# Peptides against a protein of PDB entry 4LZF, part 51

Target 1, 155 residues: chain A of PDB entry 4LZF
Amino acid sequence: GGRLVVFPNGTRKELSADGQTVKVMFFNGDVKHTMPDQRVIYYYAEAQTTHITYPDGMEVLQFPNNQTEKHFPDGRKEITFPDQTVKTLHPDGREESVLTDGTIIQLNPDGSKVIQFNTGQREIHTADFKRREYPDGTVKTVYSDGRQETQYPTG

## One batch from the design tools (peptide; made by RFdiffusion4, then SolubleMPNN)

Design b2_p8_7_s1 (from b2_p8_7, 3 letters changed)
Fold by OpenDDE base, seed 1:
Structure b2_p8_7_s1 (fold): chain B 155 residues (1-155), chain A 8 residues (1-8)
Amino acid sequence: as target 1 above (155 residues)
Amino acid sequence: LVETPEPE
């Protein structure tokens, strides 16, 4: 069967009968689970935060405010905010936010910004202009010098 | 010798 080890400092260690599951309950309230699939689940009691580490280098953080963060082995990070917005941080510096309404906001390393609205409209921000693209093919551009241009789908 | 686990 399983066994329980109690250490002098108050830390307790539970071992499954097969030895594949280990639960350490630390004296400070932290809990560490080592699972058969080699993932390690660490619970920080004071912060009320769960940190899962996978053997492939994936990490998952779960915060008490319902925010979750995934740290991928390739350096990508995916943050799910309490409002269920999902933000992806790419290693190249590109950021992408997907809002609950389906709107996608992209921040590019060059400083440009692209918003893809759930209506099918797209807005592009650069140092030189702000451009709105409409589903009918109309494009409106406001340049940094104040000039405005409208391109019609029939023109 | 049994090592005592410490919190991270």
Scores: peptide ipSAE 0.244, ipTM 0.847, DockQ to the pose 0.137
Fold by OpenDDE base, seed 5:
Structure b2_p8_7_s1 (fold): chain B 155 residues (1-155), chain A 8 residues (1-8)
Amino acid sequence: as target 1 above (155 residues)
Amino acid sequence: LVETPEPE
């Protein structure tokens, strides 16, 4: 059968009969579950935060404000904010935010920024210019020196 | 966040 170990400090350890599930209830209210699939679910009582670690190295943090962070084995991080914006941080330094309206914001390692609006417009920010691309093919560029250029789809 | 160590 299962086992319950009660430690002098108040920590309790429950072991399933098959030994595949272990639940540690710490004296401070934290809870650690080791599951048959080898994931470990740690609940931080004070922070009300759940931390799941997977055998492949993936980690998931669930915060009380409904924010979720996924840490992938490749170093990528994905943050789902309470407003359901999803931000991905890539190992190369690139960041991508997908807003609920479909807008995509990309921050590139070189410091450039690309906004893909839900309207089909795209805005590109570099050290040298800010460029707006319109669905009709019009492109407007404002350069750092103040020069402006408009490129029309028909010339 | 730091995990609580298991007792001996």
Scores: peptide ipSAE 0.432, ipTM 0.922, DockQ to the pose 0.915
Fold by OpenDDE base, seed 2:
Structure b2_p8_7_s1 (fold): chain B 155 residues (1-155), chain A 8 residues (1-8)
Amino acid sequence: as target 1 above (155 residues)
Amino acid sequence: LVETPEPE
């Protein structure tokens, strides 16, 4: 059978019969599970937050407000907000947010911004201009000097 | 967040 160790400070340690599963119940209410697949699940009682670490270096944080953060071994981070918006932070500095309506917002390391609307319209923001692309092929550009240009689709 | 140390 399994083993239960009770420490003087109130911490308890449960070991499975095969030793592959370990559960530590700390005196402060925290809980640490070590699983057979080498995944470690730590629950912070006061913060009501779960932190999962994987042997490949991936980490998952689950917050009490239903926000989830994934930290990938390659340095990428993915945040799922309570409203189900998903934000990805890439190692190169690029950020991408996918809204529930399908809108995609990209922030580039150079400071440029691209919004892909669910309507099929696309808006590009750079230091030099703001450009709106329409599904029919029309492109409207407002330059930083105030000049405006409309390019109509070729019929 | 800081993990609680395991006792010996």
Scores: peptide ipSAE 0.435, ipTM 0.922, DockQ to the pose 0.935
Fold by OpenDDE base, seed 3:
Structure b2_p8_7_s1 (fold): chain B 155 residues (1-155), chain A 8 residues (1-8)
Amino acid sequence: as target 1 above (155 residues)
Amino acid sequence: LVETPEPE
C-alpha cells in the first residue's frame, strides 16, 4: 500500500503504492504534488497561488484574482487577465492582445500599432501616418505632414 | 514566492 510520513515540524508526506504520486502538505499550509506525468504542482497557501512546472519547461501560474500566466519554453508569455483579455508577449518584442469582443491589438517592435476591429475595419499607426482600412476596400490615410489621402476600392 | 524546503 501507500505510505504516510509525519515529520516533527508537522509536515506530512503521502506516497502512492506505485510511488508515482507524491503529496507533501507543509506545516505552513503549502502543498506540493508530484504527478506520474512528472509535472509538479505547488500551491502557496499565503498567496493563494498555484504554480505548475512541466518537464518540457512550460510553467503555469494561477493567481487568486483569476489571472493566469503561461510561460512557454520558447520564451513566449501568455497572460489571461481577469476580464478574459488574452495578451501574448513574443520573444522578438511583439505584443498581441485579443479582447473578448474579438478586437485584436498588435504592438510591433518598430513602434507601429495595428488594431483589427470586430467590424472588419483595421487601423494602422506608424511614425509617418495613421491609416484606416474599411471592409469595402476604401483606405483613408492621414500623414504626419497633415496631408490626407483616400484610396477608393477598385471595380 | 519561495517554496518551503522539505524536511531531511
Scores: peptide ipSAE 0.430, ipTM 0.921, DockQ to the pose 0.912

Design b2_p8_7_s2 (from b2_p8_7, 4 letters changed)
Fold by OpenDDE base, seed 2:
Structure b2_p8_7_s2 (fold): chain B 155 residues (1-155), chain A 8 residues (1-8)
Amino acid sequence: as target 1 above (155 residues)
Amino acid sequence: LVEAPEPA
């Protein structure tokens, strides 16, 4: 059968009969589960936060405000905010946010920004200009020097 | 966040 070890400080350790599942209930209320698939689930009682580590190096954090963070082995991070916005931080420095309405916001390492609106419009921000692309093919550019240019879909 | 130490 399973085993229960009770330590003098109040920590308790439960071992499954096969030894593949280990549950440690720490004196401070924290809980650590080691699972047969080698994932480790740690619950921080005071912070009410769950931290899962996987054998491949992936980590998942679940916060009490319903925010979830995934740390991938390749260095990518994915944050799901309480409002269900998903933000991805890429190893190359690029960031991408997907809003609930389908809007996509991209921040590039060079400082440029691209917004893809749910209407099909696209806005590009660089050091030199702000450009709005419309679904009909119209492109409006406002340059940093104040110059404006409109390109129409019909030549 | 720091994990609590597991007794030996």
Scores: peptide ipSAE 0.314, ipTM 0.885, DockQ to the pose 0.935
Fold by OpenDDE base, seed 5:
Structure b2_p8_7_s2 (fold): chain B 155 residues (1-155), chain A 8 residues (1-8)
Amino acid sequence: as target 1 above (155 residues)
Amino acid sequence: LVEAPEPA
């Protein structure tokens, strides 16, 4: 059978019969689960936050506001906001937000921005211009000096 | 967030 150890400070430790699962209930209300697959699930009682660590270095944070953060071993972070927007922060500094309507907003390390609208249009912002690409192949560019240029589809 | 100390 399983085993329960109660410590003088109030911390309790439950061990499964096979020893593969360990549950520690700390005196402050925190709970730590060590699972057979080597996941560690830590619940912070005061913050009502769950922190899962995986043996490959993956970490998942679940906040009481329904926000979830994934920290990947490669340094990438993925934040799922309560509204279900997903924001990815890449190690190279690039950020990408995917909105629930399918719009994708990309912020590049060089300061440029790309918006891919759910309509199929794409807007590119650089230091030199703002460019709108349309599904029909038309491209409209507004340059920093005020010039405007339209390229028409040829295919 | 700091984990509570786990007893030995």
Scores: peptide ipSAE 0.315, ipTM 0.885, DockQ to the pose 0.953
Fold by OpenDDE base, seed 3:
Structure b2_p8_7_s2 (fold): chain B 155 residues (1-155), chain A 8 residues (1-8)
Amino acid sequence: as target 1 above (155 residues)
Amino acid sequence: LVEAPEPA
């Protein structure tokens, strides 16, 4: 069978018979599970937060407000907000948000911004212009100097 | 967040 160790401070440690699973129930209510796949699951009782760490360096945080954060070994971070918006932060500084309606917002390291609307329209913001692309191929550009240009799909 | 200490 397994083993149970009870410490004077109230912490309890349970070991499976095969030694592959370890469960520690701390005196403060925290719980730590070490799994056969070497994944470690730590529950912070006061914060009601779960932190999972994987052998490859992947980490997952689950918060009581239903927010989830994934920290990838390559430095990328993915945040799922309570409203189900998913935001990805890339190591190069690029940020991408996917809204529930299908809209995608991209913030680039050079300061430019791209919005892909669920209607099929696309808007591009740079230091020099704001450009709107339409599904029919029409493109409208407003330049920083006030000049405007329309490009038609047949032209 | 800091993990609680595990006894020796």
Scores: peptide ipSAE 0.310, ipTM 0.883, DockQ to the pose 0.938
Fold by OpenDDE base, seed 4:
Structure b2_p8_7_s2 (fold): chain B 155 residues (1-155), chain A 8 residues (1-8)
Amino acid sequence: as target 1 above (155 residues)
Amino acid sequence: LVEAPEPA
């Protein structure tokens, strides 16, 4: 069967019979679970934060405000905010936010911004223009100088 | 966040 070790400082260690699962309950209230799949789940009692580490380098942080952060081995970071917006930070510097209504906001390394509306419209912001693309293929561009251009889907 | 020290 499993076993429980109680240390003089108050820390407790529970081991499964097969030794594949280890639960350490620290004197400060923190809890560390080592799982058979080599996932490590650490709970910070004071911060009420859960930190999961995976053998492939993946990390997941769960905060008491309902924010979740995923740190991928490739350097990508995914943040789920309390409002359920999901923001992805890519290694190349690109940032993408997916709103609950399906709107996608992309910030590009070159400073440009792309908004993909839930309506299927797309808006592109650059230093030179703001461009709105419509589902029917119409494209309206407003340039920095105030000039406007409309491109129709047939052309 | 700093993990608590694991006893020896």
Scores: peptide ipSAE 0.317, ipTM 0.885, DockQ to the pose 0.952

Design b2_p8_7_s3 (from b2_p8_7, 5 letters changed)
Fold by OpenDDE base, seed 1:
Structure b2_p8_7_s3 (fold): chain B 155 residues (1-155), chain A 8 residues (1-8)
Amino acid sequence: as target 1 above (155 residues)
Amino acid sequence: LVESPVPE
């Protein structure tokens, strides 16, 4: 069977019979699980936050507000917000948000912004213009100088 | 000597 070790500081360590699972219950209420797959699940009692670390360098943070953050070994981060928006932060500085309605918002390192609406429309923001592209091929551009241009699909 | 684990 498993065994329980109680330390002088009040921390408890529970070991599975096979030795593959270790549960440490710290005197402050924190809990550390070491799993057979070598993931470590640490629960911070005061913050009510769970931090999972994987042997490949993946990290997962789970916050009490229902936010989840994934930190990938390549430096990418994926944040699932309480509203279920998913934001991906890329190592190159690009950010992409996927809203629950299917809208995709991209922030590019060059400062441009692209919104792909769930309707199939796309809006591009640059330093020089805002451009709206429609599914029918119509394109409307508003330039920073106030000029406007509409391009119609070829008939 | 017994080493007592401490929180991270």
Scores: peptide ipSAE 0.276, ipTM 0.847, DockQ to the pose 0.135
Fold by OpenDDE base, seed 3:
Structure b2_p8_7_s3 (fold): chain B 155 residues (1-155), chain A 8 residues (1-8)
Amino acid sequence: as target 1 above (155 residues)
Amino acid sequence: LVESPVPE
């Protein structure tokens, strides 16, 4: 069968019969699970936060406000906010936000910004211009010097 | 000496 160890400080350690699962229940209410797949699940009782570490270096944080953060081994981070917006931070400095309405906002390391609207329109912001692309192929550009240009879909 | 585990 399984094994239970009770320590003088009140911490309890449960071992499965196969030895593949370990559960530590700390005296402060924290809980640590070591699973057969070698992931470690730590629950911080005071913060009500769960921290999962994987053997490949991936980490997952779950907060009491329903925010979740994934830290990938390549340095990428993915944050799911309470409003269900998903933000991805890339190692190269690029940031992408996917809104619940399907809008995608991209911030590039060069300072440019791209918005892909759920309507199929796209807006591009650079130091030199602001450009709107329409589903019909029309493109409108406003340059920093005040000039405006419209390109029509006729090839 | 029995070492009691402590929280992280």
Scores: peptide ipSAE 0.273, ipTM 0.850, DockQ to the pose 0.134
Fold by OpenDDE base, seed 2:
Structure b2_p8_7_s3 (fold): chain B 155 residues (1-155), chain A 8 residues (1-8)
Amino acid sequence: as target 1 above (155 residues)
Amino acid sequence: LVESPVPE
């Protein structure tokens, strides 16, 4: 059978019969689960936040507002916002947001921004210009000096 | 005497 250990400070430790699962219920309401797969699930009672650590270095944070953050061993972070937007932060500084409507927003380390709209239009922002690409091949560019150019697919 | 676990 399982074991329950009650400590003088009020912390309780439950051990499964096989010893592979450990549940620690701290006196402050925090809960720590050590699972057979060696993942550790820590619940912060005051913050109502769950922190999962995996043996490979992966971490998952679950916040009370329904936001979820994944911290990958390679340094990448993935944030799922309450509105279900997913933002990925890459180690090279690139950021990518995928909106629920399928729009993709990319922020590049050089400061450029690319928006791929769900309509098939693409907008590129650089220090020198803003460019809109249309599905028909039309490209409109507004340069930083106010000059505008339109390239038509058929001339 | 056993040390009691504390929150992290």
Scores: peptide ipSAE 0.274, ipTM 0.851, DockQ to the pose 0.136
Fold by OpenDDE base, seed 5:
Structure b2_p8_7_s3 (fold): chain B 155 residues (1-155), chain A 8 residues (1-8)
Amino acid sequence: as target 1 above (155 residues)
Amino acid sequence: LVESPVPE
């Protein structure tokens, strides 16, 4: 059978019979699970937050508001918000948000912004212009100086 | 000696 160790400080440690699963229940209510797959699941009782660390360096944070954050070994972070929007922060500083309707919002390190609408339209924001690309190939550009240009699809 | 684990 498994083993239960009760420490003087009130912390409890449960060992599975095979020794591959360890559960530590700390005196403060925190819980640490070491799993056979070498992932460590730490539950912070006060914050009601679960932190999973994987042997490959992946980390997963689960917050009580149903937000989930994944920290990838490459430095990328992926946040799934309670509304199921997924925001990816890339190591190069690029941010990408995927909305539930399929809209993709990209924030580039140069300050430009690209919105890919679920309608197939694309909007590009730069310091010099705002450009709307339509599925039919029409492109409308509004420049910072107030000029507007429409480019029609090539027939 | 039994060392009591502490929370992280």
Scores: peptide ipSAE 0.275, ipTM 0.849, DockQ to the pose 0.136

Design b2_p8_7_s4 (from b2_p8_7, 4 letters changed)
Fold by OpenDDE base, seed 4:
Structure b2_p8_7_s4 (fold): chain B 155 residues (1-155), chain A 8 residues (1-8)
Amino acid sequence: as target 1 above (155 residues)
Amino acid sequence: LVESPEPE
């Protein structure tokens, strides 16, 4: 059978019969689960936050406001906000936000921004211009000096 | 938080 160890400080340790699952209930209310798959689930009672660590280096944080953060071994981070927007932070400095309506917002390391609308339109923001690309192939550019240009798909 | 050692 399983084993329960009770420490003088009030911490409790539950071991499964096979020893593959360990549950530590700390005196402060924190809980640590070590699972057979070697993931570690730590619950911070005061912060009401769950932190899962995987043997491959993946980490998952679950916050009481319903925000979830994934920390990938490659250095990428994925944040699911309470509004269900998903933001990915790439190691190269690129950021991508996927909105619930399917809009994708990309922030590039050079400071440029690309918005891919759910309508199939794309808007590109650079230091020099804002460009709107339409599904029909029309491209409208507004330059920083106020000049505008429209390019039609058929030339 | 650190786990308490098992009593010897």
Scores: peptide ipSAE 0.079, ipTM 0.807, DockQ to the pose 0.258
Fold by OpenDDE base, seed 2:
Structure b2_p8_7_s4 (fold): chain B 155 residues (1-155), chain A 8 residues (1-8)
Amino acid sequence: as target 1 above (155 residues)
Amino acid sequence: LVESPEPE
């Protein structure tokens, strides 16, 4: 059978019979599970947040608003928002957001922005211009000086 | 939160 240890402060520790699962129920309502795969699951009772740590350094946060954050060992972060938008923050400073409609928004470290619309149109924002690319090959550019240029696919 | 030590 398992083992239950009750500490004077009210913390309880449950050990599985095989010793591979440990459940600590802290006096404040927090819960810590150590699993056979060595992942550690923290539940913070006050914040109602779950924090999972993996042996490889991966971390997963689950918030009460249904937001989930993944912290990868390489420094990348992936945030799934309650609306199911997924935002990835890369170690190089690049950010990518994938909207539920399939739109992809990229923010580059140089400050440029690329929007890939679900319609197949793409919009590129730089310090010098805003450019809209259309599926038919038409490209419209508005330069920072106010000049506009349209390139047609047929020349 | 830190676990309490097991009683000896």
Scores: peptide ipSAE 0.073, ipTM 0.796, DockQ to the pose 0.227
Fold by OpenDDE base, seed 5:
Structure b2_p8_7_s4 (fold): chain B 155 residues (1-155), chain A 8 residues (1-8)
Amino acid sequence: as target 1 above (155 residues)
Amino acid sequence: LVESPEPE
């Protein structure tokens, strides 16, 4: 059958009868669940944070403020903020934030920034300029030297 | 965050 081991330090270990589930309740209040699917669910009592590790190397952090972080085996990280904004950090240094309104903000490794607004407008930020692209095809560029250029969809 | 040690 199942086993309960109680250690002198107050840690308790519960083993299922099949041995596929292990629950450790540490003396500090932390809880570790080893599941049949080989995921490990660790609850940090003081931080009130849940850390799930998967056998494929994925990790999921769940914070008490409702933030969730996924750490993928390829080095990508995905953060779901309490406001439900999703930020993806790519191994190449690219960052992408998807706002709840559909706006997408991309930070590129070269330092450029691209904002795709929910209105269909797009804004590109580089070291040399800020450019706004409008759905009608109008493009407005403000250069770092103060020059401004407007390109119209027609000649 | 650091995992709590299991007893020996």
Scores: peptide ipSAE 0.066, ipTM 0.786, DockQ to the pose 0.881
Fold by OpenDDE base, seed 3:
Structure b2_p8_7_s4 (fold): chain B 155 residues (1-155), chain A 8 residues (1-8)
Amino acid sequence: as target 1 above (155 residues)
Amino acid sequence: LVESPEPE
C-alpha cells in the first residue's frame, strides 16, 4: 500500500503504492508533487503561485492574477496576460503580441514595428517611414522627410 | 523549503 511519513515539524510526505507519485505537504502550506512523468509541481502558499518544471527543461509559472508564463528550453518565453493577450519573447530580441481581437503586433530587434490588423490592413514603422497596406492593394507611405506616396492597385 | 531528514 501507500506510505505516509509525518515529520516532527508537521511536514507530511505521501508516497503512492507504486512509488511513482510523491506528495510533500510542508508545515508552511507549500506543496510539492513529483509525478510519474517526472514533472515537479511546486505550490508556494504565501505567493499563491504554481511552478511546474519538466524533464526537458520547460518551466510553467501560474500566478494568482491568472497570468501564465512558459519558459521554453530554447530561451523563448510566452506570457498569457490576465486579459488573454499572448506575448512571445524570442531569444533574438523579437517580440510578438497577439490580441484577443486577432491583431498581431511585432517588435523587431532593429527597432521596426509591424501591426497586422484584424481588418486585413497592415502598418509598418521604420526609422525612414510609416506605411499602411490595404487589402485592395493600395499602399500609403509617409516618409520621415514629410514626403508622401500612394501606390494604387495595378489594373 | 527543504524536507526534514527522516528520523534515523
Scores: peptide ipSAE 0.081, ipTM 0.809, DockQ to the pose 0.183

Design b2_p8_8_s1 (from b2_p8_8, 3 letters changed)
Fold by OpenDDE base, seed 3:
Structure b2_p8_8_s1 (fold): chain B 155 residues (1-155), chain A 8 residues (1-8)
Amino acid sequence: as target 1 above (155 residues)
Amino acid sequence: AEAAPLPP
């Protein structure tokens, strides 16, 4: 059978019969689970936050506002916001946001920005120009000097 | 006796 240890401070430790699961219920309401797959689940009662650590170095934070953060071993971070927007932060400084409507916003380390609209239009922002690409192959560029160029599809 | 664990 399982074992229950009750400590003088009010903390309780439950051990499964196989010894593969350990549950610590701390006196402050925090809970620690050690699972058979070696993941460790911390629940912070005051913050109502869950922190999962995996043996490969992956970390998952779950906040009471329904935000989730994943910290990958390669240094990448993925944030799922309450509105279900997903933002990825890459180790090279590139950021990508995927909106619920399918729009993708990319921020590059050089300061350039790319928006891929769900309509198939694409907008590119650089220090030198703003460019709009249309699904029909039309490209409109407005340069920083005020010059404008339109490239028509070859048809 | 195992020492009483503290919250992390």
Scores: peptide ipSAE 0.149, ipTM 0.857, DockQ to the pose 0.924
Fold by OpenDDE base, seed 5:
Structure b2_p8_8_s1 (fold): chain B 155 residues (1-155), chain A 8 residues (1-8)
Amino acid sequence: as target 1 above (155 residues)
Amino acid sequence: AEAAPLPP
C-alpha cells in the first residue's frame, strides 16, 4: 500500500504504492506532486498558482485569473491571456499576438509591426511608412514625409 | 527521523 508521513510541522507526504507518485502537502497549503513521467506539479496556495515543470525543461504556469504561461526550452514564451489572446515572445525579440478574431500582430526586433487582419488585409508599419495591403491586390502606402502612394492590382 | 519538507 501507499505510505502517509505526517511531520511535526503539519506537512504531509503521500507516497503511492508503486513509489511513482509523491504528493507533499505543505503546512502552508502548498502542494507538490511528483508524477511517474517526472513532471513536477507545484501549487502555490497563497498565489493560487500552479507551476508544472517537465523533464525536457518545459514549464507551465497557470494563474488564478485563467492566464497560462508556457516557457519553452528554446527560450520562447507563450502567454494565453484570460481573453484567449495568445502572445508568443521569441528569443530573437519578435513578438506575435493572435487575437480571438484571428488577427495576428507581429512586432519585429527592428521595430516594424505587421498586422494581419481577419479580413485578409495586412498593415505594415516601419520607420519609413505605413502600408495597407488589400485582398484585391491594392496597396496603399503613407510615407513618413507625408507622401502617399496607391498601387493598383495589375489586371 | 525523516526531516520535515519545507516549501520551496
Scores: peptide ipSAE 0.181, ipTM 0.864, DockQ to the pose 0.949
Fold by OpenDDE base, seed 4:
Structure b2_p8_8_s1 (fold): chain B 155 residues (1-155), chain A 8 residues (1-8)
Amino acid sequence: as target 1 above (155 residues)
Amino acid sequence: AEAAPLPP
């Protein structure tokens, strides 16, 4: 059978019958679960935050406002905001936000920005120009000097 | 960090 250890400070430790699951209920209301898959689930009672650590180095944070953060072993971070926007922070410094409408916003390390609209239009922002690409292949460019260019689809 | 260590 499982075991329950009650410590003088009020902390309780529950062990499964197989010994593969350990639940610690701390005196402050925090809860730590060690799972058979070696993930550790820590619940911070005051912050109402759950922190999951995986043996591969992945971490997942769940906040009471419905924000979730994933920290990948490769250094990538994925943030799901309360509005369900998903932002990915890449190790190279690139950022990508996926909006609930399917719009993708990319921020590149060079300072350029790419917006992929849910309409299939794409907008590229650089130091030199703003460019709008249309699904039909039309491309409109506004250069930093105010010059405008339109390229029509081939075909 | 964990808020409370296990007692020994």
Scores: peptide ipSAE 0.074, ipTM 0.809, DockQ to the pose 0.172
Fold by OpenDDE base, seed 1:
Structure b2_p8_8_s1 (fold): chain B 155 residues (1-155), chain A 8 residues (1-8)
Amino acid sequence: as target 1 above (155 residues)
Amino acid sequence: AEAAPLPP
Protein backbone atom coordinates (compact mmCIF):
# COMPACT_ATOMS: atom_id res chain seq x y z
CA GLY B 1 0.00 0.00 0.00
CA GLY B 2 0.91 3.62 -0.37
CA ARG B 3 1.99 5.85 2.46
CA LEU B 4 0.42 9.09 3.60
CA VAL B 5 2.35 11.46 5.80
CA VAL B 6 0.53 14.37 7.35
CA PHE B 7 2.78 17.08 8.67
CA PRO B 8 1.97 19.44 11.55
CA ASN B 9 1.76 22.39 9.14
CA GLY B 10 -1.04 20.70 7.21
CA THR B 11 1.11 19.59 4.30
CA ARG B 12 0.46 16.06 3.16
CA LYS B 13 2.79 13.71 1.36
CA GLU B 14 1.44 10.72 -0.45
CA LEU B 15 3.78 8.03 -1.69
CA SER B 16 2.76 5.27 -4.04
CA ALA B 17 3.35 1.69 -2.99
CA ASP B 18 6.27 1.44 -5.42
CA GLY B 19 7.67 4.79 -4.27
CA GLN B 20 7.77 6.02 -7.88
CA THR B 21 5.02 8.59 -7.45
CA VAL B 22 5.14 11.23 -4.78
CA LYS B 23 2.39 13.75 -4.27
CA VAL B 24 2.91 16.64 -1.91
CA MET B 25 -0.16 18.66 -1.12
CA PHE B 26 1.02 21.81 0.56
CA PHE B 27 -0.99 23.64 3.17
CA ASN B 28 -1.42 26.59 0.78
CA GLY B 29 -3.07 24.41 -1.85
CA ASP B 30 0.01 23.96 -3.99
CA VAL B 31 0.67 20.48 -5.28
CA LYS B 32 3.90 18.80 -6.28
CA HIS B 33 3.89 15.55 -8.18
CA THR B 34 7.03 13.59 -8.79
CA MET B 35 6.30 11.05 -11.47
CA PRO B 36 7.93 7.73 -12.39
CA ASP B 37 9.33 9.37 -15.54
CA GLN B 38 11.13 11.86 -13.27
CA ARG B 39 9.04 14.80 -14.39
CA VAL B 40 7.99 17.10 -11.61
CA ILE B 41 4.63 18.81 -11.80
CA TYR B 42 4.15 21.89 -9.68
CA TYR B 43 0.70 23.35 -9.33
CA TYR B 44 0.60 26.83 -7.87
CA ALA B 45 -2.85 27.18 -6.40
CA GLU B 46 -2.95 30.96 -6.09
CA ALA B 47 -1.64 31.53 -9.60
CA GLN B 48 -3.50 28.50 -10.97
CA THR B 49 -0.33 27.76 -12.91
CA THR B 50 1.16 24.39 -13.68
CA HIS B 51 4.91 24.07 -14.04
CA ILE B 52 6.30 20.83 -15.36
CA THR B 53 10.01 20.16 -15.21
CA TYR B 54 11.52 17.30 -17.14
CA PRO B 55 14.75 15.46 -16.38
CA ASP B 56 16.28 16.71 -19.66
CA GLY B 57 15.82 20.29 -18.49
CA MET B 58 12.67 21.02 -20.48
CA GLU B 59 10.08 23.07 -18.68
CA VAL B 60 6.42 23.62 -19.47
CA LEU B 61 4.35 26.38 -17.96
CA GLN B 62 0.59 26.35 -18.24
CA PHE B 63 -1.18 29.52 -17.25
CA PRO B 64 -4.84 29.98 -16.31
CA ASN B 65 -5.43 32.08 -19.44
CA ASN B 66 -4.54 29.04 -21.58
CA GLN B 67 -1.11 30.36 -22.45
CA THR B 68 1.54 27.66 -22.56
CA GLU B 69 5.26 28.23 -22.46
CA LYS B 70 7.87 25.62 -23.27
CA HIS B 71 11.43 26.21 -22.23
CA PHE B 72 13.77 23.93 -24.09
CA PRO B 73 17.16 22.83 -22.75
CA ASP B 74 18.90 24.63 -25.64
CA GLY B 75 17.44 27.95 -24.48
CA ARG B 76 14.66 28.07 -27.05
CA LYS B 77 11.27 29.16 -25.81
CA GLU B 78 7.93 28.44 -27.40
CA ILE B 79 4.89 30.40 -26.33
CA THR B 80 1.41 29.35 -27.34
CA PHE B 81 -0.85 32.30 -26.74
CA PRO B 82 -4.55 32.01 -25.88
CA ASP B 83 -5.36 32.90 -29.51
CA GLN B 84 -3.22 29.92 -30.58
CA THR B 85 -0.46 32.07 -32.02
CA VAL B 86 2.82 30.29 -31.49
CA LYS B 87 5.89 32.38 -30.84
CA THR B 88 9.32 30.82 -30.83
CA LEU B 89 12.25 32.65 -29.31
CA HIS B 90 15.57 31.26 -30.44
CA PRO B 91 18.82 31.47 -28.47
CA ASP B 92 20.38 33.56 -31.26
CA GLY B 93 17.72 36.23 -30.74
CA ARG B 94 15.58 35.26 -33.71
CA GLU B 95 11.87 35.27 -33.06
CA GLU B 96 9.21 33.56 -35.10
CA SER B 97 5.47 33.94 -34.73
CA VAL B 98 3.08 31.62 -36.48
CA LEU B 99 -0.42 33.03 -36.65
CA THR B 100 -3.54 30.91 -36.88
CA ASP B 101 -4.05 32.00 -40.50
CA GLY B 102 -0.65 30.56 -41.41
CA THR B 103 1.15 33.90 -41.53
CA ILE B 104 4.71 33.65 -40.27
CA ILE B 105 6.49 36.65 -38.82
CA GLN B 106 10.22 36.42 -38.34
CA LEU B 107 12.26 38.93 -36.40
CA ASN B 108 15.96 38.57 -37.02
CA PRO B 109 18.79 39.57 -34.69
CA ASP B 110 19.93 42.19 -37.20
CA GLY B 111 16.58 43.92 -36.83
CA SER B 112 15.21 42.73 -40.14
CA LYS B 113 11.68 41.42 -40.32
CA VAL B 114 10.18 38.89 -42.67
CA ILE B 115 6.49 38.29 -43.06
CA GLN B 116 5.37 35.25 -44.96
CA PHE B 117 1.73 35.76 -45.75
CA ASN B 118 -0.68 32.89 -46.17
CA THR B 119 -1.19 34.18 -49.74
CA GLY B 120 2.37 33.24 -50.63
CA GLN B 121 3.49 36.85 -50.60
CA ARG B 122 6.54 37.72 -48.58
CA GLU B 123 7.47 41.05 -47.10
CA ILE B 124 11.00 41.84 -46.02
CA HIS B 125 11.87 44.81 -43.87
CA THR B 126 15.47 45.92 -43.47
CA ALA B 127 17.18 49.13 -42.50
CA ASP B 128 17.56 49.95 -46.19
CA PHE B 129 14.30 48.81 -47.74
CA LYS B 130 10.89 47.30 -47.55
CA ARG B 131 10.39 44.58 -50.13
CA ARG B 132 7.31 42.71 -51.24
CA GLU B 133 7.75 39.45 -53.07
CA TYR B 134 4.82 38.08 -55.00
CA PRO B 135 4.15 34.46 -55.94
CA ASP B 136 4.55 35.30 -59.64
CA GLY B 137 8.13 36.41 -59.01
CA THR B 138 7.41 40.13 -59.04
CA VAL B 139 9.38 41.99 -56.42
CA LYS B 140 8.59 45.51 -55.31
CA THR B 141 11.15 47.36 -53.25
CA VAL B 142 10.77 50.67 -51.49
CA TYR B 143 14.15 51.93 -50.42
CA SER B 144 14.82 54.15 -47.43
CA ASP B 145 15.68 57.02 -49.78
CA GLY B 146 12.17 56.85 -51.24
CA ARG B 147 13.20 55.14 -54.46
CA GLN B 148 10.89 52.42 -55.65
CA GLU B 149 11.88 49.52 -57.82
CA THR B 150 9.83 46.79 -59.41
CA GLN B 151 11.55 43.67 -60.60
CA TYR B 152 9.53 41.58 -62.97
CA PRO B 153 9.87 37.85 -63.30
CA THR B 154 12.04 36.76 -66.18
CA GLY B 155 9.59 35.50 -68.77
CA ALA A 1 11.17 13.03 11.81
CA GLU A 2 10.85 14.27 8.24
CA ALA A 3 10.81 18.03 8.10
CA ALA A 4 7.56 19.47 6.87
CA PRO A 5 7.91 20.41 3.21
CA LEU A 6 7.43 24.05 2.39
CA PRO A 7 5.79 25.26 -0.79
CA PRO A 8 8.25 25.99 -3.53
Scores: peptide ipSAE 0.254, ipTM 0.876, DockQ to the pose 0.929

